# Designs tried in a protein design run: peptides against a protein of PDB entry 7RZF. Part 87

Target 1, 358 residues: chain A of PDB entry 7RZF
Amino acid sequence: PFQEEHLKQLYKIVPIKDIRNLYVTFPIPDLQKYYKSNPGHYLGHLIGHEGPGSLLSELKSKGWVNTLVGGQKEGARGFMFFIINVDLTEEGLLHVEDIILHMFQYIQKLRAEGPQEWVFQECKDLNAVAFRFKDKERPRGYTSKIAGILHYYPLEEVLTAEYLLEEFRPDLIEMVLDKLRPENVRVAIVSKSFEGKTDRTEEWYGTQYKQEAIPDEVIKKWQNADLNGKFKLPTKNEFIPTNFEILPLEKEATPYPALIKDTAMSKLWFKQDDKFFLPKACLNFEFFSPFAYVDPLHCNMAYLYLELLKDSLNEYAYAAELAGLSYDLQNTIYGMYLSVKGYNDKQPILLKKIIEKM
Target 2, 358 residues: chain A of PDB entry 7RZF as posed
Amino acid sequence: PFQEEHLKQLYKIVPIKDIRNLYVTFPIPDLQKYYKSNPGHYLGHLIGHEGPGSLLSELKSKGWVNTLVGGQKEGARGFMFFIINVDLTEEGLLHVEDIILHMFQYIQKLRAEGPQEWVFQELKDLNAVAFRFKDKERPRGYTSKIAGILHYYPLEEVLTAEYLLEEFRPDLIEMVLDKLRPENVRVAIVSKSFEGKTDRTEEWYGTQYKQEAIPDEVIKKWQNADLNGKFKLPTKNEFIPTNFEILPLEKEATPYPALIKDTAMSKLWFKQDDKFFLPKANLNFEFFSPFAYVDPLHSNMAYLYLELLKDSLNEYAYAAELAGLSYDLQNTIYGMYLSVKGYNDKQPILLKKIIEKM

## One batch from the design tools (peptide; aimed at target 1 L68)

Design b2_p28_5_s1 (made by RFdiffusion4, then SolubleMPNN; from b2_p28_5, 11 letters changed)
Fold by OpenDDE base, seed 1:
Structure b2_p28_5_s1 (fold): chain B 358 residues (1-358), chain A 28 residues (1-28)
Amino acid sequence: as target 1 above (358 residues)
Amino acid sequence: KELERFLHELANANIEEEKKKFLEELRS
């Protein structure tokens, strides 16, 4: 059991590698028995979201954080941890108190909105996609993982239990949210900047650290975290595939791309997948412009255009990535290159969004 | 032991790898 004496503590840790990380840790009950609802995954999905109105989006906008991860981790016997981990910028290292304030503001937003069944359904759908197309793990890794899972799940569910969300349990989501409070926090900051400023050495690994109590005034500031209007729940992810039909291989399928359309303004090559048999596609577009590289000014304008286009599409990037879609935009000596890759079902939606921004 | 392990894990953790694992767990 995490004793009260270990709560509200700040650890300053010297890393071996040149890393800057902030860990905000909360002890939570053992949720293993609730694997069918997995409230920690629901919260990790939202807290770790990278879309507009997310915690990370705000922290990035301030230049304080590069990356954020949220989720549950195994603890000692009878409890778990919920951990929010961020990669800090040099500037972010100076604003740790404010970063954590924003974390509690986002958590407060989640409390105010309450559990959303549609978010749970998206998590369920994403996990189902993941499970369906799980790459063959190496036999040794797979066996070891199964052996570990057998301690937690019935044998019949071992293969599916990790991925199958079956039960929406708003009560459990709220229960976990109630544990994500400043009075229940342990903070760790990892930075080389603490070298020579530590007073303790960990006995097992020799990790140098300093432990300090978080001031009551700081805890109180976090407890009084208001609703920040910049934080919003994500919009529905429209890129999640639902159709996984694999079209039959055509009898005349060629091992190389065949020219299937030839016009004055466009050529189209097509190759059907004859190897992987996945519901995935790669769309590649090369756009030719006689003006793209006429002179340095046009080159710079084409570059700027593409950067602005990429910026305008950034709102979709994370949702597409979660859904197993990706896009790439590049300048070429002849104009522009666009690629869209991943599950074929929602590629037209992503492509349409790209074209609408062009 | 738990604190010590925690401190050691934090001192050696690569957040990008954890993100990849998290995304892979969401994808896997």
Scores: peptide ipSAE 0.087, ipTM 0.705, DockQ to the pose 0.591
OpenDDE base, seeds 2, 3, 4, 5: peptide ipSAE 0.073, 0.085, 0.031, 0.072; ipTM 0.687, 0.704, 0.498, 0.714; seeds 2, 3 fail the geometry check

Design b2_p28_5_s2 (made by RFdiffusion4, then SolubleMPNN; from b2_p28_5, 19 letters changed)
Fold by OpenDDE base, seed 5:
Structure b2_p28_5_s2 (fold): chain B 358 residues (1-358), chain A 28 residues (1-28)
Amino acid sequence: as target 1 above (358 residues)
Amino acid sequence: KELEDFLNELSNEDIEKLKEEYLKKLRE
């Protein structure tokens, strides 16, 4: 366990690569015994969320952060960390104190709203989907992960324990939230801007760094983090698949896409999957406009239109990604290309959302 | 993103080294 002397520390680290990162780390108890409820996963899902009203959405709107990752990580025996990591912009590097304040404002929002059973249920459902299709995904790192799990779980539960949430434990969620406080924080800033400003060298890799105590005044500012009205809990993820039925291969199945609809305004090709046998589909749409590439003005307008459309769809992009759906929009010489990929069950919902924004 | 998901996606040795360095500094 970290002694109080190891808390409230700031590390300025010089990277080899030209990267700007902020790590906000909290020591937490070992949560391994609570794998059935996994309160750290619940909090990681919310803190790491990228939808409207999320921590990332607000920090990105400020121009301070590009990406955000949040969640639990294994530490030494009997100890874990909760980490919030952000990729900093050049401007964000100047606003680290404010970024961390926003993190504590979001955490305070989570305390104020309390644990939500519906959020837990979504995590459970997402994990169930991941588990169901895990064996069909390429086993990258699967063996090492299983070996690690065998040390912690009964053999009968080893295959399922990491993915199957069974118990909603609001008390454990609150317990972890109580550890996410300014008095329990360790901060690391990674930037080349610290080159020549360090006084220590890490023994193992030769990484140059400076360690400083975070001023009590700064800690107090973070302790007094109020509720920021811009932060909201995510809405329910409507893209989570529930139907995984694989339709039987039709007798007339073609090895190549067959033209199944041919009209003056549209052509439709269809190919049934005969190889993967997954409840997934790829929908590809090519829109042809006689005006798309007529002149530079029309080209610029088409480009601007797609950029605006993509921006308007950002609110759904993350929820769709979590549910194993993706979309792509591109300009073509003839007009526009739209692709929707992933689990077929909720593709119509995503497609409808896209069309409503068009 | 959630950290667990991110870590599962990151098979890059360089990022693991950076994480190990950071974790080591956190343990000292």
Scores: peptide ipSAE 0.297, ipTM 0.675, DockQ to the pose 0.058
OpenDDE base, seeds 1, 2, 3, 4: peptide ipSAE 0.291, 0.271, 0.268, 0.289; ipTM 0.676, 0.656, 0.655, 0.670; seed 2 fails the geometry check

Design b2_p28_5_s3 (made by RFdiffusion4, then SolubleMPNN; from b2_p28_5, 15 letters changed)
Fold by OpenDDE base, seed 1:
Structure b2_p28_5_s3 (fold): chain B 358 residues (1-358), chain A 28 residues (1-28)
Amino acid sequence: as target 1 above (358 residues)
Amino acid sequence: KELERWLNELSNSNIEEEKKKFLEKLRS
């Protein structure tokens, strides 16, 4: 669909809202028939990863990017797009070429490592969790969605097709990855800073923009992207739930939390879920210290301690979130509050990680 | 053209909300 003349183009776009975004787009083949392997999802998972050694982690460390999204999008008939989208800081807007260089460095890292079956399995497991506990969609939205999906999938697979990963296809992953090259790129920068510097108006929405060819020297720089040692594949997500057993409601279950442990050093309240019947739990901890707020110095120390603790736990935050877990840490007038929420299966692992950092 | 339309749409929309939707779609 895109001829060579349509590639290697830079679009400077004026937004209505005060936003700064970069879109790096690659035309790719139509992958709809490969929904069981979904190579675009595999690549989107890695490119869009937010953990240590990720593309986003590096770009955030430089203060250039706030958020990153990577994945495939439907195009016209016969092709799709793979898009990497980032939210730019003011400083990042000045370093777009370098940001894109880092993108290609990360892509080069993926080429060097090759397709990983364990990553595919992780994606499969995450999708299975998402499918199993998908919130009931509104009927109208659901019917419309089904109607659309029926064009692509057999009726018997419509309910599962979006989530079901069945086939590890490293060949298809490599095929898509081979399309993520500088010679196949379209770049769009969205910023109010381009106001008054555009020469075209888009016919559909009236968006003001300027289109420019990306210089050959810049393309060559991106083509020569080397391996950056800061980029690493993510570690296995240890928080993905595998046990979804729901325990039966106890006969003596109370509608309010019951005190089940009462000692000089601790009190424990427990309430079994009698409403939702999900394999989820909420763990809440209040830590009391007589020294936490005795004076301003101790208060500041407690605050600093919690900030350091949060920083030390940041490496787990994204993995926990992907797995449907969350944690919260707060200072209280009496000490510290900790909350862990989500699927109960791997909560003990997350809790252990938190305690180990305390 | 479709990409340009999408870019235009994103430039005019709440990008955070669209990102969230996109992420949800990628996660689903």
Scores: peptide ipSAE 0.024, ipTM 0.584, DockQ to the pose 0.445
OpenDDE base, seeds 2, 3, 4, 5: peptide ipSAE 0.027, 0.026, 0.016, 0.019; ipTM 0.478, 0.597, 0.497, 0.517; seeds 2, 3, 4, 5 fail the geometry check

Design b2_p28_5_s4 (made by RFdiffusion4, then SolubleMPNN; from b2_p28_5, 16 letters changed)
Fold by OpenDDE base, seed 3:
Structure b2_p28_5_s4 (fold): chain B 358 residues (1-358), chain A 28 residues (1-28)
Amino acid sequence: as target 1 above (358 residues)
Amino acid sequence: KEFEEFLHELANSDIEKEKEEYLKKLRE
């Protein structure tokens, strides 16, 4: 059990690298036996979400945070940790108390909405995709990982235990949420700005740090976190693939791209995959405009247009990425380049969204 | 040892890399 003396503590740590990180840690029960439901993954998915109404979206809008990760980590004997990790901006380093307040506001929103089966289903589907197409790890790493897992899981389930969600357990989600409270928090801030301001040195690695108790007033502020109307649950991810059919190789398949359409306004080349045999595709589009780089003004307008387009698509970027889709937009000397890559099943949906914003 | 390992992990962690690895696992 995590001793009470370690709760409500703030650690200021001097890093070796020039990093600014905030770690908000909660001791939670050992959830290893609940691998089929994985309530920590459910919560990590929501807390670490990057879509509209997410914790990260709000913290980014304030200029305090660059990225955020939430999830469970293995702890010492008989307990685990739920950790929210944040990459801080210089400004964010000055607003750590407010950042943590927003975290508790988001957690309060999750309590108010309750566990959502559809969110669990998305996590299940995403994990199933990841499992199905998991690249073969290096034998040594794979063997060591399996050996570790064998201590905790039945042999028959070892290969699937990390990925396959089978049971929706709202009770366990609520149980973990009940542990994500200010009275159970441990905070660590990692920044070079603490150099020369620490009073302790760790004996094994020489890490310099300062430990302070979090004031009761601050704990109370976090305990009184209200519902922030800016926080919303994510929308359903439209990009999760469901069809993994691989089309047979065409009889006339060429080892190089073949011109399949030639018009006054467009040329289309196609090459079927003859090597990887994955349900993935790469769609590449080159747009040509005689005005794109005719003068500095047009060049700047083309640049601004692309930046605005990217901004308008940002709402889909994270959901697409989670689903194994990516897109790239670049200015070229001739105009614009668009690439859409990943699982082919939902590429038309992403492409349509891009075109609608163009 | 647990506390020392904790401090060492925090001092050397790359959150961006962890996020990329998480997203990569979902794509693979």
Scores: peptide ipSAE 0.155, ipTM 0.764, DockQ to the pose 0.534
OpenDDE base, seeds 1, 2, 4, 5: peptide ipSAE 0.132, 0.146, 0.153, 0.121; ipTM 0.752, 0.749, 0.762, 0.757; seeds 1, 4 fail the geometry check

Design b2_p28_6 (made by RFdiffusion4)
Pose (drawn by RFdiffusion4):
Structure b2_p28_6 (pose): chain A 358 residues (1-358), chain P 28 residues (1-28)
Amino acid sequence: as target 2 above (358 residues)
Amino acid sequence: SDEEEYVADVLEEAYEFPEQKSGYFPPH
């Protein structure tokens, strides 16, 4: 649908709720026919990746961006999109050309070195382990899912869809990585600061927007010289699991969680799993404080402190959320709350680091 | 008409973006 007359264009959209965002849209051909190598998931794993020396961490270090989501958007049949969607700070709206410049800096940093064998092996191992201990399904919604993807795949791999990968073909990685060029951009800015500046309006919904077609100054400023920032490739993962042993049932087996520790400081509820036999467990905590909801100031500083703790700890724990260990830490009325769940091997390191950062 | 449909998609996704996690997650 994107003919070249309406490429290289930058719209400005006025919202109703106060948000600020930047969408970068690329068009790409259909890659659903390539469901074994999956080059779109490779570039999605290399673009939208938080951690040390990556695309998001540098934009956090310049104070322009809260978070960003990579990957490819799939539309209809016979055509596909690729999106880098970002949200903006107060002075992140002033430097949009520099943000997209850094996006092509990281793309060129990934074009000078191209394919990687160990990233494909690591991602394939992760999908294989995440498929081997695939948990039970709720019967409603699961049959709709496997009837939703029944049109594309043969009868043998109706289940093993986007779980098992056979081959690492770097040609298709290079092909989709070439289609991401600044002659293929479509920038869209959403900001509530364009109230009285919009000429065009939408008939169907009634939204207002613009046409600021990007002059060639900034295009030929984008693809001209792109060495690097302080970017780097992600490092070897240490949260990949190795212990897949189901521990045996002890003498005191109970059908419901029993109180084991009762002190004036803490109490526990414990139950060994009897039904599922998956090498994974869930640990949850609820810390109490009478000062958390005293007045609006003290009920306000709690969200700020807990949010800054999540800010400063996502850079560390994204590898744990990527390997299958997810944590969550949010506030409640009475006190604050913690819940870490996932594979059985790396809960102590993660929970201990959470406490000592807390 | 194509432009109006594109603007509607972008604005709908922009309202959902603050609820999304950061980064890319392959399917599990």

Design b2_p28_6_s1 (made by RFdiffusion4, then SolubleMPNN; from b2_p28_6, 12 letters changed)
Fold by OpenDDE base, seed 1:
Structure b2_p28_6_s1 (fold): chain B 358 residues (1-358), chain A 28 residues (1-28)
Amino acid sequence: as target 1 above (358 residues)
Amino acid sequence: DLDEKFVREVLEESYKFPNMKSGYFPPR
């Protein structure tokens, strides 16, 4: 069992690789029996969110963090961990206390807003999509995985239990949030900057580290984390597919793209999928401008335009990615290239958002 | 040692991180 002496500890770890990482962990109860509600997944979805008003968005805006992962992990018998792991910039390494303060501010925001059924529903829908279109695993890996899952789930649920959310349990979400407190934190910082500043060696790998108690004043600062007005719950993800209809293959379907529209201003090629039979599409647009590359100035202006366009679309990028959509924008010698890929159902919505920013 | 075990866990996760997408831990 985790003892009080193991809490509120800071570990400074020297990596072999040139990495900068902040690993924040909380011991939580064993949630395996609550797989149908999966409160840790709900919290991981929000804490790990990348959209506007997210923890990561704020930390990126300060130049402190590149990436963030949040969620539950298996522990020893009878407990789990909730983990927030971030990739630190060089500047972020100097602001670890403030980064963790922002983590607790975001957690405090989640407490203040309370559990949201619509967020649970989005998690449910995303997991259902992921399950429905799960790639065929290798037989050996699949069998071994099923065998492992049988220890946790009824045989009838083994295939679905990891993905299917069934029960909204706000009480369990709150219970986990109550464990995400400064008094329960363990912090590790991974950086080469600690080389020569450590006093312990890990037995198995010879990893050099230092362990220190987090000062009570720092714990108190985190305990008094106020509401930061920059933190907001994500907006509803409008890109989550709901229609998975696969249109029948046309009798005249060609193995290559056919020209289906030819006008003075546009040509359109179409190829129906004859191989994968997935509710997915690839939309590719090439825009031609006689002005794009007439001189270096116009070339630079076209580049800057595209960068600004990408920046303006960043608010949708994560939500689209979660929903299995992606877009790409590139400069070409003739103008611009746009690609939209993924589930076809909500591609028109994403395409509209792109066009509205153009 | 719980501390050493923790250090190992942190390193193992940190070394995976450059290849991990941001967000939440997907179901296994």
Scores: peptide ipSAE 0.451, ipTM 0.883, DockQ to the pose 0.580
OpenDDE base, seeds 2, 3, 4, 5: peptide ipSAE 0.445, 0.448, 0.452, 0.447; ipTM 0.881, 0.882, 0.884, 0.880; seed 4 fails the geometry check

Design b2_p28_6_s2 (made by RFdiffusion4, then SolubleMPNN; from b2_p28_6, 13 letters changed)
Fold by OpenDDE base, seed 5:
Structure b2_p28_6_s2 (fold): chain B 358 residues (1-358), chain A 28 residues (1-28)
Amino acid sequence: as target 1 above (358 residues)
Amino acid sequence: SLDERFVREWLEESLKFPKMKSGYFPPR
């Protein structure tokens, strides 16, 4: 366990690569015994969320952060870490204190809202999907993984224990949230900007770093983090598939796309999957406009339209991705291309949302 | 030291994932 002397520390680390990363870390109890509820995964899902009102959305809007990852990580024996990791912009490197303040504001929002059973259910459902469609690992890797898991889980649960959530434990979620406090923080900043400003060398790799105590005034600022009205819990993810039925191969199935609709305004080609047998589909739409490339003005308008459309769809992009759906929008010489890919069950919902924004 | 281990771990993580995907840490 970390003693008080190991907390409230800042590490400035010089990388070999040109990277800018911030790691905000909290020592937490070993949660392995709570694998059925996995409170760290619940919190990681929310803290790492990318939707409207998320921590990342706000930090991106400030121009400080490119990416954010939240969750639990194994530590040494008897403890774990909860980590919030961000990729910093050049501007974000100047605002690390403010970034961390926003992290504590979001954590405070999670405390204020309390544990949500519906969020747990979404995590459970997402993990179930991931487990069901997990690619067959190579036998050697799979065997080694199973052998490792057998040390921690009953034999009957070994195959599922890492993925299948079973118990909603709001008490454990609150317990972990109580560890996510400024007085329990360890901060690492990785940046080449610290070159020549370090006083220590790590023994194994020769990594240059500096360790500093975080000033009490900064800790106090983070302790006084209020509710930021920009932070909101995610909305329910409507894209999570529930139907995984694979339709039988039709007798008239062709090895190539067949024209199934031919009208003055539209042509539709269809090919049934005869190879993969997954509950997935690829929908590709090409829109033709006689005005798309007629002159530079129309080209620029079409480009601007598509950029605005993409921006308007950002609110759904992350939720769709989590649910195993993706979309792509591109300008073409003749108009616009739209692709929707992934699990077929909720593709109509995503397609409808795209069309509603068009 | 505990500090050196911490520095090393974060450096190694940074080197492995120079452009980390956003979201949450996946299940093990």
Scores: peptide ipSAE 0.179, ipTM 0.798, DockQ to the pose 0.558
OpenDDE base, seeds 1, 2, 3, 4: peptide ipSAE 0.214, 0.037, 0.162, 0.033; ipTM 0.821, 0.451, 0.810, 0.542; seeds 1, 4 fail the geometry check

Design b2_p28_6_s3 (made by RFdiffusion4, then SolubleMPNN; from b2_p28_6, 14 letters changed)
Fold by OpenDDE base, seed 3:
Structure b2_p28_6_s3 (fold): chain B 358 residues (1-358), chain A 28 residues (1-28)
Amino acid sequence: as target 1 above (358 residues)
Amino acid sequence: KLDERFVGEVLEESLKFPNMKSGFFPPR
């Protein structure tokens, strides 16, 4: 069990690789018995969200963080951890205290809004989709995983327990949120900038680190985290599929893509799925521009345009990805390539969002 | 021991992180 001496600690860790990482962790109760409500997943979904008004969106806007992962992790017997892990920029490494302040501001926003049943329902629906279309894991990996899970779940639920949310438990969400406090924090910063500034060596890997108490003034600053008006709950994910109907194979279905539309400005090829019979589609678009590769300037402009387009789509990309949709944008020597893949039901919505940003 | 284990865990996760997508920890 973590004693008070293990809380409010800062670990400065020297990596072998050139990485900059901030690892913020909170000891939480063992939530395994609450797998049907999974309050840690609910909180991980919100804290790890990438949409407008998310923690990551704000930290990216400041140039401090590239990526963020939030959620529960197994601990030792009788407790778990809630973790917020971020990839730091060079600038972000200088603003770790302020990054953590923003984490507590977001957590405070979650407390102020309270548990949202619609967010739970969204998590439930996303997990149900993921379960329904879970690729058959390789038997060996699956067997080992099941054997581990059998210790925690009834045999009848082992296949579903990781995915099927059944019970909205706002009380448990609030209980976990109450553990996400500065007085319960452990912070690790991973950076080569700590080389030669460490006083301890980890026994297993020889990793050099320094441990120090977080100053009470800093803890107090985080305890007094106000509501930041930039933080908002996400909007409902519009990309979650609801229709899983598989259309019958057309009588005229070809084994290869057939040209179904030919115009002066566009050609369209189509192939129906004759093998997998999944409610999925792959949309591939090649855009041709005579200007894309005329000279190095146009090439660089086309590259910059695509990077800006990707950046403008990041918020939708996350929601789409959660819903089992993906897109890819690439420069070609002739112009641009766009691919949209995943469940067919909401692909038109994602495609529309992409086109609106183009 | 607990601190060393924590350091090892942090390092292991941090080494995996560049290959992880943002979001939440997927169910294992």
Scores: peptide ipSAE 0.277, ipTM 0.821, DockQ to the pose 0.595
OpenDDE base, seeds 1, 2, 4, 5: peptide ipSAE 0.019, 0.161, 0.271, 0.251; ipTM 0.621, 0.787, 0.819, 0.817; seed 4 fails the geometry check

Design b2_p28_6_s4 (made by RFdiffusion4, then SolubleMPNN; from b2_p28_6, 12 letters changed)
Fold by OpenDDE base, seed 3:
Structure b2_p28_6_s4 (fold): chain B 358 residues (1-358), chain A 28 residues (1-28)
Amino acid sequence: as target 1 above (358 residues)
Amino acid sequence: SLDERLVGEWLEESYKFPSMKSGYFPPR
């Protein structure tokens, strides 16, 4: 376990590449024995969420962060790390203390709301989907992975243990949340801005870095993190598929798309899958407007419209992606192209959301 | 030291970060 001397430390690291990253890390107990409840995955799902009221949404709105990843990682023997990692903007590099304050405000919000069984169920359902449709790994990778997993799981559970959540354990969620405190923090900042300001060299890669104690005043500031009213729990993901039925191949199925509807305003082509037999569909829409490319004004309006439409759909993009749905919107010389891809069960819901924003 | 190893690990991860999606660590 980390001793007190290893806590409340700041590492300033010089990268070879022009990158700006922040790592906020917390030593946590080894949670391997709790794989059936996986409290670290529950917390990673919420902390790493991209929806409205999320940590990332707020940090993006301030122009400080581009991307965020949250979750547990293996440490050394007998402990793990919980890590919040962000890609920093140039402005965000100047606001690291405030970024970390917002992280603690979000963690405080999670404490105030308490463990949510519906969030656990969502994680369970997402993992079940991921397991069911996991691509066959390459044999060498798969065998090496299985061999590693056999050290941690019963043989009968080896195939499922990483994916299948079985037990809602609010006590374990609270236990991990109790470790996510300023007094238990280790911070690393990766930036070229520290070049020439370091005093240590890492032996393995020759990486230059500086280690500093985080001032007690800063720790106290983070300990006194108030509830920020901008932070909210995510809404339920409505895009998670529940029906995986594959329809039988129709007797009249063609090897190429067939025209099944022809009207003055629309043509519809259809091809049934005869190869993959997955509960997935690709919906492609081409919209034609005589006004799309008439003049520079209309071109600019069409571009602006699509950018605004994409922005208005950002609230659904993450939830759709987690559920194995994607959409694409593009300007064409004739108008607009829309594609919706993924599990077919909830595609109508996503399509409806897109149409409602159009 | 443990700290030196962690510094190296953070850098290795940082180099992969641009290819990582935001969110949680997916099931492996």
Scores: peptide ipSAE 0.037, ipTM 0.738, DockQ to the pose 0.592
OpenDDE base, seeds 1, 2, 4, 5: peptide ipSAE 0.027, 0.025, 0.022, 0.019; ipTM 0.724, 0.722, 0.525, 0.530; seeds 4, 5 fail the geometry check

